# Peptides against a protein of PDB entry 4LZF: the designs that were tried, part 7

Target 1, 155 residues: chain A of PDB entry 4LZF
Amino acid sequence: GGRLVVFPNGTRKELSADGQTVKVMFFNGDVKHTMPDQRVIYYYAEAQTTHITYPDGMEVLQFPNNQTEKHFPDGRKEITFPDQTVKTLHPDGREESVLTDGTIIQLNPDGSKVIQFNTGQREIHTADFKRREYPDGTVKTVYSDGRQETQYPTG

## One batch from the design tools (peptide)

Design b1_p11_1_s3 (made by RFdiffusion4, then SolubleMPNN; from b1_p11_1, 10 letters changed)
Fold by OpenDDE base, seed 5:
Structure b1_p11_1_s3 (fold): chain B 155 residues (1-155), chain A 11 residues (1-11)
Amino acid sequence: as target 1 above (155 residues)
Amino acid sequence: DEEIRKEIESF
């Protein structure tokens, strides 16, 4: 069978019979699971947070508010918020949020922002203007100086 | 110090 080891400080270590699973229950309530697939699951009792590390460098954080963060080996991060919004942070600094209604918000490294509405409208924000593109081809631009322009679709 | 340990049970 497996083996239970108890340390004087109260920490407990359970080893499976095959030696492939190790569970450490620390005196402070934290738990560390080492799984056969080499995944390591940390549970931080005080923070009530689960942190999973994978052999390939993937990390998953699960917070008590139901937020989940995935840290990919390529440097990308994906955050699922409690409201089920998914935000992706790319290594190049680009961010993308997908809202539950289908709206997509993109933040570019240059500071510009693009909103793709679920209505098919698109809004582009730059330092100099906000531009709304409509499905019919109409484009409305509001410049930072207050000037406004409307471009109508032409054949 | 985890150098000292006690095996409590085998299962």
Scores: peptide ipSAE 0.039, ipTM 0.706, DockQ to the pose 0.027
Fold by OpenDDE base, seed 4:
Structure b1_p11_1_s3 (fold): chain B 155 residues (1-155), chain A 11 residues (1-11)
Amino acid sequence: as target 1 above (155 residues)
Amino acid sequence: DEEIRKEIESF
């Protein structure tokens, strides 16, 4: 009950019997799927990239190098790199990277950086200092002027 | 241009 339409340029359009699925195979090798859930899956043959668009504005890009990008309607972007690092770009300019070892790196709009190590240590970088927080409660601060301060959990 | 159809097949 489906229909196949062949165009003179070589493009082919497949329509499901219920009309809910449309597959266009373009002459250049690109493929466009319109799904019943109204998502559109576009495959760019030359780039070997898949681009999925959702009705809510969500977009997903899948690249041949195994990188995946999610573009959220709110402007947030989530990039999964080939090494499986996940980087989130927030609309406010904040960036967060989650490494495969569990380390989290946060870049703040003010230029500060926070690293949450998988060891439980936390490091804060500001214009004025670098601060290392240890699981035992010890805090070491190195100020930009070279001054160092250590705060101990027991005083 | 997807406006010109060459053939239609049913499946």
Scores: peptide ipSAE 0.040, ipTM 0.714, DockQ to the pose 0.027
Fold by OpenDDE base, seed 1:
Parts: structure tokens; sequence; C-alpha cells
Structure b1_p11_1_s3 (fold): chain B 155 residues (1-155), chain A 11 residues (1-11)
């Protein structure tokens, strides 16, 4: 059968009969599960946080406030906030937030910002201008010097 | 149910 090891400090280690699963219950209330697929699930009792590590290097953090963070091996991070907004941080510095209403906000490494509204409108912010693109093809641009331009879909 | 053999390990 399985094996239970009890340590003098109160820590307990449970080993499955097949040796594929290990559960460590630490004296401080933390729990560590090593699974057959080699993922490790660590529960921090004081913080009430779950930390999963995968053999490919992926990590998942689950916080008591319902926030979840995924750390990908390529350096990308994906944060699901309690309000269910999903923010992706890319290794190149680009950030993308997807709101629950479908709006997408992109922050680029060069400082530019792109908002894709759920209405189909898109707004682009750069150092030189702010541009609004409408579904009908109209494009309105306000330049940093105050100049304004409107491009109509008919040309 | 899995049978567990209890063991006390000391260091």
Amino acid sequence: as target 1 above (155 residues)
Amino acid sequence: DEEIRKEIESF
C-alpha cells in the first residue's frame, strides 16, 4: 500500500502505492502535492494561495481574492483579475487588457496605445496624434499641434 | 481506498 511518514515536527508525507503521488502536509499548514504528471501543487496556508508548477516551466498562482496569474516559460504573464479582466504582459513590454465587455486595450513598448472598443471603433494614441477609426470607415485624427483631419470612407 | 503504512521518521 501507500506510505505515511510522520516527522517529529508534525510534518506528514503521504506516498501513493505506485509512487506517482506525494503529498506533504507541513507543520505550518502548507501542503505540497507532486502529481503523476510531474506538476507540483503548493498551497500556502497563511496566504491561502495555490502555486502550481509544471515540468515545462509554466506556473499558475491562485490568490484568495480570485486573482489568477499564469507565468509562461517564454516570459509572458497572464493575469485574470477578480473582475475577470485579463491582462497579458509580453516579454517585449507590450501589454494587452481584455475587458469583460470585449474592449481590448493595448499598450505598446513605444508608448503608443490602441483601444479596440466593443462598438467596432478603434482609437490609437501616439506621441504625435490621437486617431479614432469608425466602423463606417471614417477616421478622425487630432494631432499634437492641434491640427485635425477627417478622412471619409468615400475618399 | 489505499492502504497506508505509517512510519515515524526522525532526524
Scores: peptide ipSAE 0.034, ipTM 0.677, DockQ to the pose 0.024
Fold by OpenDDE base, seed 2:
Structure b1_p11_1_s3 (fold): chain B 155 residues (1-155), chain A 11 residues (1-11)
Amino acid sequence: as target 1 above (155 residues)
Amino acid sequence: DEEIRKEIESF
């Protein structure tokens, strides 16, 4: 029911019987799948990289080192590193990393940084200070001028 | 467009 077509350059094209799936095996080893849901899966043989494009504009890249990148239509990018850390890059320049232990690191466009530790502690970095917040309500601040303050839960 | 050389198989 399907068809296998061979081109002069050695490229091969497989057509499903229903016409919903097309597989092109290029002479260089690349492979292109067009799926019924209109996603296109392209495998780059030399780079050993898979690139999936969706009709809504989303893209997924899978690299040979097990890194995965998702490119969202809104311009956001999500990178899953081989160590399973997930980093999100937002169009406004904000970055967020989620570590495997649950720690969250946020980098803001203004240069400030927030770390939410898995222990419940939170650290805030600004141009003016570094602040550590503890689960018991204690807050310790070290200012850029060297001054230090401690706020206790009871005031 | 690439010219089709031949149909190898129908399945």
Scores: peptide ipSAE 0.037, ipTM 0.698, DockQ to the pose 0.026; fails the geometry check

Design b1_p11_1_s4 (made by RFdiffusion4, then SolubleMPNN; from b1_p11_1, 8 letters changed)
Fold by OpenDDE base, seed 3:
Structure b1_p11_1_s4 (fold): chain B 155 residues (1-155), chain A 11 residues (1-11)
Amino acid sequence: as target 1 above (155 residues)
Amino acid sequence: EEEVLKEIESF
């Protein structure tokens, strides 16, 4: 059968009969599960946070506010916020946010920003201008000097 | 390694 080991400090260790599952219940309320698939599940009692580590280097954090973070081996991070917005942080410094309405916000390493609205409109922000592109082909540009240009689809 | 206070085998 399984084994339960009790330590003088109050820590307990449960071993499955096959030895493939190990549960350590620390005296402070933290819990560590080692699973047969070699994933390790940490529960931090004070923070109420779950941290899963995978043998490939993937890490998943689950916070008490319903935020989830995935840390990929390549350095990419994916954050799911409580409002269900998903933000991806790329190793090259690019950031992408997908809003619940389907709007996509891209922040580029050069400081430029692109917003793809769910309406099909696109807005581009650079150091020199802000540009709005409309589904009908109209393009409006506002330059940093205050100059404005409008290009019409049938001009 | 901490001294084991008690070891219980589940049947």
Scores: peptide ipSAE 0.111, ipTM 0.792, DockQ to the pose 0.024
Fold by OpenDDE base, seed 5:
Structure b1_p11_1_s4 (fold): chain B 155 residues (1-155), chain A 11 residues (1-11)
Amino acid sequence: as target 1 above (155 residues)
Amino acid sequence: EEEVLKEIESF
């Protein structure tokens, strides 16, 4: 069978019979599971947060509001918000948000922003202008100086 | 090393 160790401070340690699973129940209510695959599942009782660490450097955070964060070994982060919006933060500083309606919002390291609407329209924001691209090929640009330009699809 | 209060060999 498994082995249970109880410490004077109230911490308990359960060791599986094969020795590959370890569960530590800390006196403060925290729980740490070391699994056979070497992932570590830590539950922070006060924060009600689960933190999973993997041997490859992957980390998963699960918050009590149902937000989930994945930290990839390459430095990428993926946040799933309670509303199921998914935000990806890339190591180069690029951010991408995918909304539940299919809208994609991209923030580029240069400060530019691109919105791909679910309608097929695209909006580009730069320091110099905002540009709306329409499915018919029409392009409307509003420059920072207030100038506006419309480009019509050439037949 | 922390002192063990109790050890149960099987559960």
Scores: peptide ipSAE 0.083, ipTM 0.779, DockQ to the pose 0.025
Fold by OpenDDE base, seed 1:
Structure b1_p11_1_s4 (fold): chain B 155 residues (1-155), chain A 11 residues (1-11)
Amino acid sequence: as target 1 above (155 residues)
Amino acid sequence: EEEVLKEIESF
């Protein structure tokens, strides 16, 4: 059968009969669970945080406030906030936030910003201008010098 | 069945 190892400090280690599952219950209430798929699930009792590590180097953090963080092997991070906004941080410094209403906010490494509204409108912010693109093809640009341009759809 | 052992190990 399975094995239970009891340590003098109160830590316990449970081993499955097949040896593929290992559960360590630390004296402080922390738990480490090694699964047959080599996934390791850490539970930090004081922080009430779950930390899952995968063999490919992916990590998942689950916080008591319902925030979830995924750390990908390529350095990308995906944060799901308590409000269900999903923010992706790319290794190149680009950030993308997807709001619950479908709005997408992109922050680029050059400091530019793009907002894709759920209405189909798009707004581009650069050092030189703010530009609004409308679903009908109209484009309005306000330049940093105060100049304005409107481009109308063809047709 | 579960075998119960008392051991001293480091994790």
Scores: peptide ipSAE 0.100, ipTM 0.779, DockQ to the pose 0.028
Fold by OpenDDE base, seed 4:
Structure b1_p11_1_s4 (fold): chain B 155 residues (1-155), chain A 11 residues (1-11)
Amino acid sequence: as target 1 above (155 residues)
Amino acid sequence: EEEVLKEIESF
């Protein structure tokens, strides 16, 4: 069977019979659980936060407010907010937020912003203009100088 | 490294 080791400070270590599962229950309420798949689950009692580390370098943080963060080995981060908005932080500095309504907001490293609305409209923000693209092919541009331009799908 | 208070086999 498994083994339970009890330490003088109150820390407990449970070892499975096969030795592949190890659960350390620290005196402070923290828990470290090593799984057969080599993932390690940390629970921080004071913070009520779960931190999972995977052998490939992926990490998952689960916060008490229902926020989840995934840290990918490539440096990408994915944050699922309590409202279920998903924000992806790319290593190149690009950020993408997917809202629950299907709206996608992209922040580019050059400072430009692209919004893909759930209506099929797209808005592009640059230093020089804001442009709205409509599903019918109409494009409206407001330039930084205040000039406006409308391009129609039929020319 | 910490001394073991007790070890229980098969829980």
Scores: peptide ipSAE 0.109, ipTM 0.792, DockQ to the pose 0.026

Design b1_p11_2 (made by RFdiffusion4)
Fold by OpenDDE base, seed 4:
Structure b1_p11_2 (fold): chain B 155 residues (1-155), chain A 11 residues (1-11)
Amino acid sequence: as target 1 above (155 residues)
Amino acid sequence: SLADELRAAAL
């Protein structure tokens, strides 16, 4: 059968009969499950946070505020916020947020920002200008020096 | 990321 080890500090360790499942219940209320599929599930009692680590290097964190973070083996991180916005942090430093309305906000490593609105409009922010691109091909640029330019569609 | 702040108990 399974076995239970009780440590002097109050930590308990349960082993399944097949040895494939290990449950450690720490004295502070934390719990660690090692599963047959080799995933490890940490529960942090004080933080009320679940942290799952997978053998492929994937990590998933679930926070009590309903935020979820996924850490991919390639170094990418994906954060699902309580409002269901999904933010992806790429290894190259690029960040992309997808809002629930379909708006995409991209922060680029060069410091530029691109907003793709659900309306089809796009806004580009750089050190030198803010530019709004419209679906009809109109482009409005406001430069850092205060100059404004409008480019009209052709056709 | 809030993940970096997590890790406690050990045997």
Scores: peptide ipSAE 0.045, ipTM 0.691, DockQ to the pose 0.455
Fold by OpenDDE base, seed 1:
Order: sequence, then structure tokens, then C-alpha cells
Structure b1_p11_2 (fold): chain B 155 residues (1-155), chain A 11 residues (1-11)
Amino acid sequence: as target 1 above (155 residues)
Amino acid sequence: SLADELRAAAL
């Protein structure tokens, strides 16, 4: 059968009959589950936060405000905010946010910013210019020196 | 991120 160990400090450890599941209930209310697939589920009672670690190095955090963070083995992080915006932080320093309306905001390591609007318009921000691309092929550029350029669609 | 803040507080 299963085993229950009760420690003097109030911590409890439960072992399943097959020995594949271990549950530790700490004296402070924290809980640690080790699963047969070697996934470890931490629950931090004070923070009301769940932290899952996988044997491949993946980590998932679930916060009480409905924010979820995934930490991938390659160093990428994916944050789902309470408003359901998804932000991905890439190992190369690129950040991408996908808004609920489909707008995509990209921050590049060189400091440039690209916004792909849900309307099909795209805006590019660099040190030298801000450029707006329209679905009809029109491109408007405002340069840092104040010069403006309009490129009209061909045809 | 919020995760980073939580870890920092635990140190």
C-alpha cells in the first residue's frame, strides 16, 4: 500500500502504492507533487501560484491573477497576460506581443519596432524613420530629419 | 516578468 510519513514540523509525505507518485504537503501549506512522468507540480500557498517543471526543462507558472508564464528549454518565454495578450520573449532579444484583436507588436534587438495592425496596415519604427505601409501598397515614411516621403502603389 | 519577481522575493 501507500505510505504516509508525518514529520515533527507538520510536513507530510505521501507515497503511492506503486511508488510513482509522491506528494509533499509542507507545514506552510505548500504542496509538491512528483508525478510518474517526472513532472513536478509545486503549489505555493502564500502566493497561490502553481509551478510545473518538466524533465525536459520546460516550466509553467500559473498566477492567481490568471497570468501564465511558460519557460521553454531553449530560453524562450511565453507570457499570457490576464487580458489574454500573449507576449513571447525570444533568446535573441526579440519580443513579440499578440493582442486579442490580432495586432502583432514586434520589438527587435536592434531597437526597431514593427506593428502589424489588424487592419492590414503595418508600421515600422527605426532610429531613422517611422514608416506606415497600407494595404493598397501606399507607403508613407517620416524620417528623423523631418523629411516625408510617399511611395505610391504601382499600376 | 511576474515569475522573476517571485523568484527574487524568495531569495
Scores: peptide ipSAE 0.026, ipTM 0.646, DockQ to the pose 0.301
Fold by OpenDDE base, seed 3:
Structure b1_p11_2 (fold): chain B 155 residues (1-155), chain A 11 residues (1-11)
Amino acid sequence: as target 1 above (155 residues)
Amino acid sequence: SLADELRAAAL
């Protein structure tokens, strides 16, 4: 059968009969599970947060506010916010947010911003201008000096 | 990131 070890400080360790699962219940309420697939599941009682570590270096954090963070071995991070917006942080400093309505927001390391609207319109923000691209090929640019330019589609 | 804050608090 399984084994139960009770330590003087109140920590308890449960071992499954097959030895594949280990559960440590710490005296402070924290819990650590070692699973047969080598995942380690940490539960922080005070923070009510679950932290899963995988053998390949992947980490998943689940917060009580329904936010989830994935930390990939390549340094990329993916955050799913409570509103279900998904934000990806790339190692090169680029950030991408996908909103629930399908809008995609890209923040570039140079400070430029690109918004791909769900309507097919695209907006580009730089230090020098804001540019709106329309599905019909029309492009409107507002420059930092206040000049405005419209480029019409050829067709 | 909330993850970074949690790790900092655990130290």
Scores: peptide ipSAE 0.027, ipTM 0.654, DockQ to the pose 0.349
Fold by OpenDDE base, seed 5:
Structure b1_p11_2 (fold): chain B 155 residues (1-155), chain A 11 residues (1-11)
Amino acid sequence: as target 1 above (155 residues)
Amino acid sequence: SLADELRAAAL
């Protein structure tokens, strides 16, 4: 059968009979599972948070509020919020949020912002202007100096 | 991120 080791501090270690699964139950309530596939599942008892580390470097955090965070080996992070918005943080500093309604919000490293609305409209924010692009090809730009420009579609 | 906050609280 398996093996149970009980340490003086109250920590318990359970080894499966095949030795492929190790469960450590720490004195503070934390739990660490080492699985046959070499993923490590750590449960933080106080935070009620699960942290899975994969051998490829992927990390997954599951929070009690139903938020999940994936930390990719390439440095990218993907956050699924409780409202099911998915936010991706790229190593270059770019951030992208996909809302449940299909709206996409992009924050660029230069500070510019792009919103792709579910209506097909697109809004671009830069230091110099805000620009609204319409599905019909109309483009309205409001510059930081207050100037406004409308570009009409060629029809 | 919430993960970063959790880490910060542990310090």
Scores: peptide ipSAE 0.026, ipTM 0.644, DockQ to the pose 0.267

Design b1_p11_2_s1 (made by RFdiffusion4, then SolubleMPNN; from b1_p11_2, 9 letters changed)
Fold by OpenDDE base, seed 4:
Structure b1_p11_2_s1 (fold): chain B 155 residues (1-155), chain A 11 residues (1-11)
Amino acid sequence: as target 1 above (155 residues)
Amino acid sequence: SRSEEISKSVK
């Protein structure tokens, strides 16, 4: 059978019969599960937050407001917000947000911003201009000096 | 127990 160890401080440790699962219930209400696959599931009672660590270095945070964060071993972070927007933070500084309507917002390391709208339109923001690309091939650019340019599709 | 110094990301 399994083993139960009760410590004087109120912490309880449960070991499975095979020894592959360990559950520690801390005196503060925190719970730590060590699983057979070597993932560690830590529940913070006060914060009501679950933190899962994987042997490969992957980490998953689950917050009480339904936000989930994945921390990849390569340094990438994927955040699923309560509204189901998914934001990816890349190690190079690039950020990508995918909205529920399919809009993709990219923040590039050079400071430029690209919005891919669900309509197929794309908007590019740089220090020098804001450019809107339309599905028909029309491109409208508003430059920082106030100049506007329209490029019409060839066809 | 672990330290509860965990924070969530914001938009």
Scores: peptide ipSAE 0.105, ipTM 0.803, DockQ to the pose 0.112
Fold by OpenDDE base, seed 1:
Structure b1_p11_2_s1 (fold): chain B 155 residues (1-155), chain A 11 residues (1-11)
Amino acid sequence: as target 1 above (155 residues)
Amino acid sequence: SRSEEISKSVK
C-alpha cells in the first residue's frame, strides 16, 4: 500500500503504493504533486497559483485571475491574459500580441512595429516611416521628415 | 514549502 508521513510541523507526505506519485501537503496549505511522468504540480495556497514544471524545462503558471503563462525550454514565453490576449515573447526579443479581434501586433528587436489589422490593413512602423498597406494594394508611407508617398496598385 | 516569489507578467 501507499505510505503517509506526517511531519512535526504538520506537513504531510503521501506516497503511492508504486512510489510513482508523491503528494506533499505543506503546513501552509501549499500542495506539491510529483507525477509518474516527472512533472511537478505545485499549488501556492496563499496566491492561489498553480505552477507546473516539466522534466524538459517547460513551465506553466496559472494565476487566480485566469492569466496563464507558458515558459518554454528555449526561453520563449506565451502569456494568455485575462482578456484573452495572447502575447508571445521570443528569445530574440521579438514580441507578438494576438488580440481577441484578430489583430496581430509584432514588436521587433530593431524597434520596428507591425500591426496586422483584422480589416486586412497592415501598418509598419520604423524609425524612418509609418507605412499603411491596404487590402486593395494601396500603400501610403509617411516619412519622419513629413514627406508622404502613395503607391497605387494599378499605377 | 516554496517561497511565493512568483508574479504575473504585464502587457
Scores: peptide ipSAE 0.104, ipTM 0.804, DockQ to the pose 0.089
Fold by OpenDDE base, seed 3:
Structure b1_p11_2_s1 (fold): chain B 155 residues (1-155), chain A 11 residues (1-11)
Amino acid sequence: as target 1 above (155 residues)
Amino acid sequence: SRSEEISKSVK
């Protein structure tokens, strides 16, 4: 059958009969589960945070404020904030935030920023200009030198 | 046990 080992420091180790499941209850209140599928579930008692590690290198952090972070093996991170905004950090340095209203904010490695509004408007920020594109085809550009240009759909 | 020091990402 299963085994329970109690250590002098108060740590307890519970083993399944097959040894495939191991639960360690540390003296500080932390809990470590090693599962048959090779995932490790670690609970930090003081922080009330769960950290799951998978054999493929995936990691998931669950915080008590409802924030969740996924750390992918390729180096990508996906953060779901308490307000349900989802931010993706790509290995190339690109960042994307999807707001709950459908707005998408993209920060590019070249330093440019693109905002795709839920209304269909788009705003582009570069070192040289800020540009607003409207659904009707109107484009307004403010250049770094202060010049402003409006391009109408008919020219 | 592991260190209790875990930091979350911020906006």
Scores: peptide ipSAE 0.104, ipTM 0.803, DockQ to the pose 0.088
Fold by OpenDDE base, seed 2:
Structure b1_p11_2_s1 (fold): chain B 155 residues (1-155), chain A 11 residues (1-11)
Amino acid sequence: as target 1 above (155 residues)
Amino acid sequence: SRSEEISKSVK
């Protein structure tokens, strides 16, 4: 059978019979599970937040408002917001947000921004211009100097 | 118990 240890401070520690699972119920209501796969599931009672750490360095945070964050060992961070927008922060500084309507917003390290609309239109923002690309091949560019250019699709 | 404060990311 398993073991139960009760500490003077009220913390309780449960060990599985095989010793591979450890559950610590802290006096403050926090709960720590150490699993056979060496992942650690920590529940913060006050914050109602779950923090999972994996031996490879992966981390998962689950917040009470339904936000979830994944912190990958490579430095990538993936955030699922309560509205179900998914934002990925890449190690190179690039950010990508995927909206629920399928719109993709990319923020590049150079400050440029690309929006891929669910309509198939694409908008590119740089220091020098704002460009709209249309599914028909039309491209409209507004330059920072106020010049405007329209490129029509070649039939 | 852990004493770490966990913060959420913001948009």
Scores: peptide ipSAE 0.105, ipTM 0.803, DockQ to the pose 0.110

Design b1_p11_2_s2 (made by RFdiffusion4, then SolubleMPNN; from b1_p11_2, 7 letters changed)
Fold by OpenDDE base, seed 5:
Structure b1_p11_2_s2 (fold): chain B 155 residues (1-155), chain A 11 residues (1-11)
Amino acid sequence: as target 1 above (155 residues)
Amino acid sequence: SRAEEIRNSVK
């Protein structure tokens, strides 16, 4: 059968009969499960946070406020916020947030920002200007020096 | 990220 090991500090270790599952209940309330598929599920009792590590390097954190963070082996991170906004952090420094209304916010490594509104409008932020692009082809630019320019569609 | 903060605090 399985085995139970009780350590002097109060930590308890349960081993399945086949040895494929290990459950460690730490004295502080933390729980560590090592599963047959070699994923490790760690529950931090004080933080009420679950941390799953996978053999391929994937990590998943689940927070008590329902925020979830995925850390991919390629270095990408994906955060699902309680409001269901999804933010992706790319290894190259690019960040993308997808809001529930369909708005996409992109932060580029060069410091520029692009907002793609659900209305079809797009706003580009650079060090030199903020530019609003409209579906009809109108483009409005506000430059850092305060100058404003409107480019009208050709048609 | 919050994940990093939590991991660092628990380490």
Scores: peptide ipSAE 0.038, ipTM 0.682, DockQ to the pose 0.372
Fold by OpenDDE base, seed 4:
Parts: structure tokens; sequence; C-alpha cells
Structure b1_p11_2_s2 (fold): chain B 155 residues (1-155), chain A 11 residues (1-11)
């Protein structure tokens, strides 16, 4: 059958009969579950945070404020904020935030920023300018020197 | 991202 080990420090370890499930209840209230699928679930009692590690290297963190973080084996991280904004951090330094309204904010490794509004407008921020692209093809650019340029659509 | 917490060890 299953086994229960109680350690002098108060930690308890429960093993399933098949040995495929292990539950460690630490003296401080933390809990560690090792599952048959080799997923490991850590619960930090004080922080009320759940940390799941998968055999493929995937990690999932769930915080008490409803924030979730996924750490992918390729180094990518995906953060779902309490407001349900999803931010992806790429290994190359690129960051992308998808807002609930569909707006996408991209931070590029070169320091530029691109905002794709749900209206179809796009705004590009570089060291040299801010540019607004409109669905009709109009492009307005404000350069760092204060110069402004409007490019009108053809037709 | 938020830092990982230090895990306990079984004794």
Amino acid sequence: as target 1 above (155 residues)
Amino acid sequence: SRAEEIRNSVK
C-alpha cells in the first residue's frame, strides 16, 4: 500500500502504493506533488504561489493576484497579468503585449516600439521619430527634431 | 517575471 513518512521536523511524505505519486507536506505549509506524468507541483504556502514544472522543462507559476507566468524551454516567457493582458518575452529581447482590447504592443530589441491598435492604426516609436499609420494609408511622422511630416495615401 | 521562491527540502 501507500506509505506515510513523518519526519521529526513535522514534514510529511505520502507515497502512493505504486510510487508514482509523492506528496510532501512541509512543516511550513508548503506542498510538493510529484505526479505520475512527472509533473512537479510546488505550492508555497506563505506566498500562496503554485509552481509547476514539467518534464520537458516547461514551468508555470501561478500567483495569488491571478498572475500566471509560463516559462518555456526555449527561454520564452509568457505572462498573463491579472487584467488578462498577455506579455510574451522572447529570448532575443523582443517583448509583445496583447491587451484585452486586441491592441498589441511590441518592444523590439533595437529599442523601437510598435503599437498596433485595435482600430487598425499603428504607431511606431524609434529613436528618431514617432510615426502613426492610419488605415486609409495616411502616415504622420513626428521626428525627434520636432519636424512633422504627413504622407497622404495614393488615390 | 517574478523570481522563483526557495524550495524546502525533505529531511
Scores: peptide ipSAE 0.059, ipTM 0.730, DockQ to the pose 0.302
Fold by OpenDDE base, seed 1:
Structure b1_p11_2_s2 (fold): chain B 155 residues (1-155), chain A 11 residues (1-11)
Amino acid sequence: as target 1 above (155 residues)
Amino acid sequence: SRAEEIRNSVK
């Protein structure tokens, strides 16, 4: 049969008969489930936050405002915001945000930014210029010194 | 990302 352990502080620990499932109900309302597949589901009662840890190092955080964060073993993080924007933080410092309208915003480690609009236009921001690329092949560049350049499409 | 909370111990 299973086992129930009651600690002096009020924490309760339930063990399944096979020992593969463990449920800890802490005195403060937190709950910890250890599953047969070795994932651990931790619920923070005060914060109303769920934290799942996997044996490979993957972690998933679910916040009460509907934000979800995935922490991958390689150091990458993926954040789904309440507005359903998905932001990926890469180990090299690159960040990518995908908006619900399909716009993609990339922040590069060198400080440059690339916006890929859902219209097919791209905007590239560097220390030296802001460049707009149009679907027809037109490219407009505004340099930091105020100079402007337009490159017209070929063909 | 949001900060993680400290988990409780059994004891």
Scores: peptide ipSAE 0.060, ipTM 0.733, DockQ to the pose 0.329
Fold by OpenDDE base, seed 3:
Structure b1_p11_2_s2 (fold): chain B 155 residues (1-155), chain A 11 residues (1-11)
Amino acid sequence: as target 1 above (155 residues)
Amino acid sequence: SRAEEIRNSVK
């Protein structure tokens, strides 16, 4: 009960019998699927990239190098790199990267940087200093003028 | 982020 339409330019359009699924195979190799749940899956043949759009405004891009990008309706973007690092770009300008070993790297809009190591250590970078915090409570600070300060934990 | 390509139109 489905239909197949073949256009003079070589584009083909397949319609399911229930009319809920539409597949367009373009002459250039691109493919567009319109699904019953209103997702649209577009495959760019030349770029070998898949682009999925959802009714709520969510978009997912899948690249041939195994990178994936999620574009959320609120403006947030989540990038999963080929090495499986996940980077989140927040609308306020904050960026957060989660490495496979559990290390978290945060870049703040003010230019500061915070690294939370998987060892429990934390390093804070500002315009004025670099500070290392240790699990035992020791804090070491190197200031931009070259002076160093160590704060020892209390016994 | 990477950009998407221009989509084709149905004839």
Scores: peptide ipSAE 0.060, ipTM 0.735, DockQ to the pose 0.306

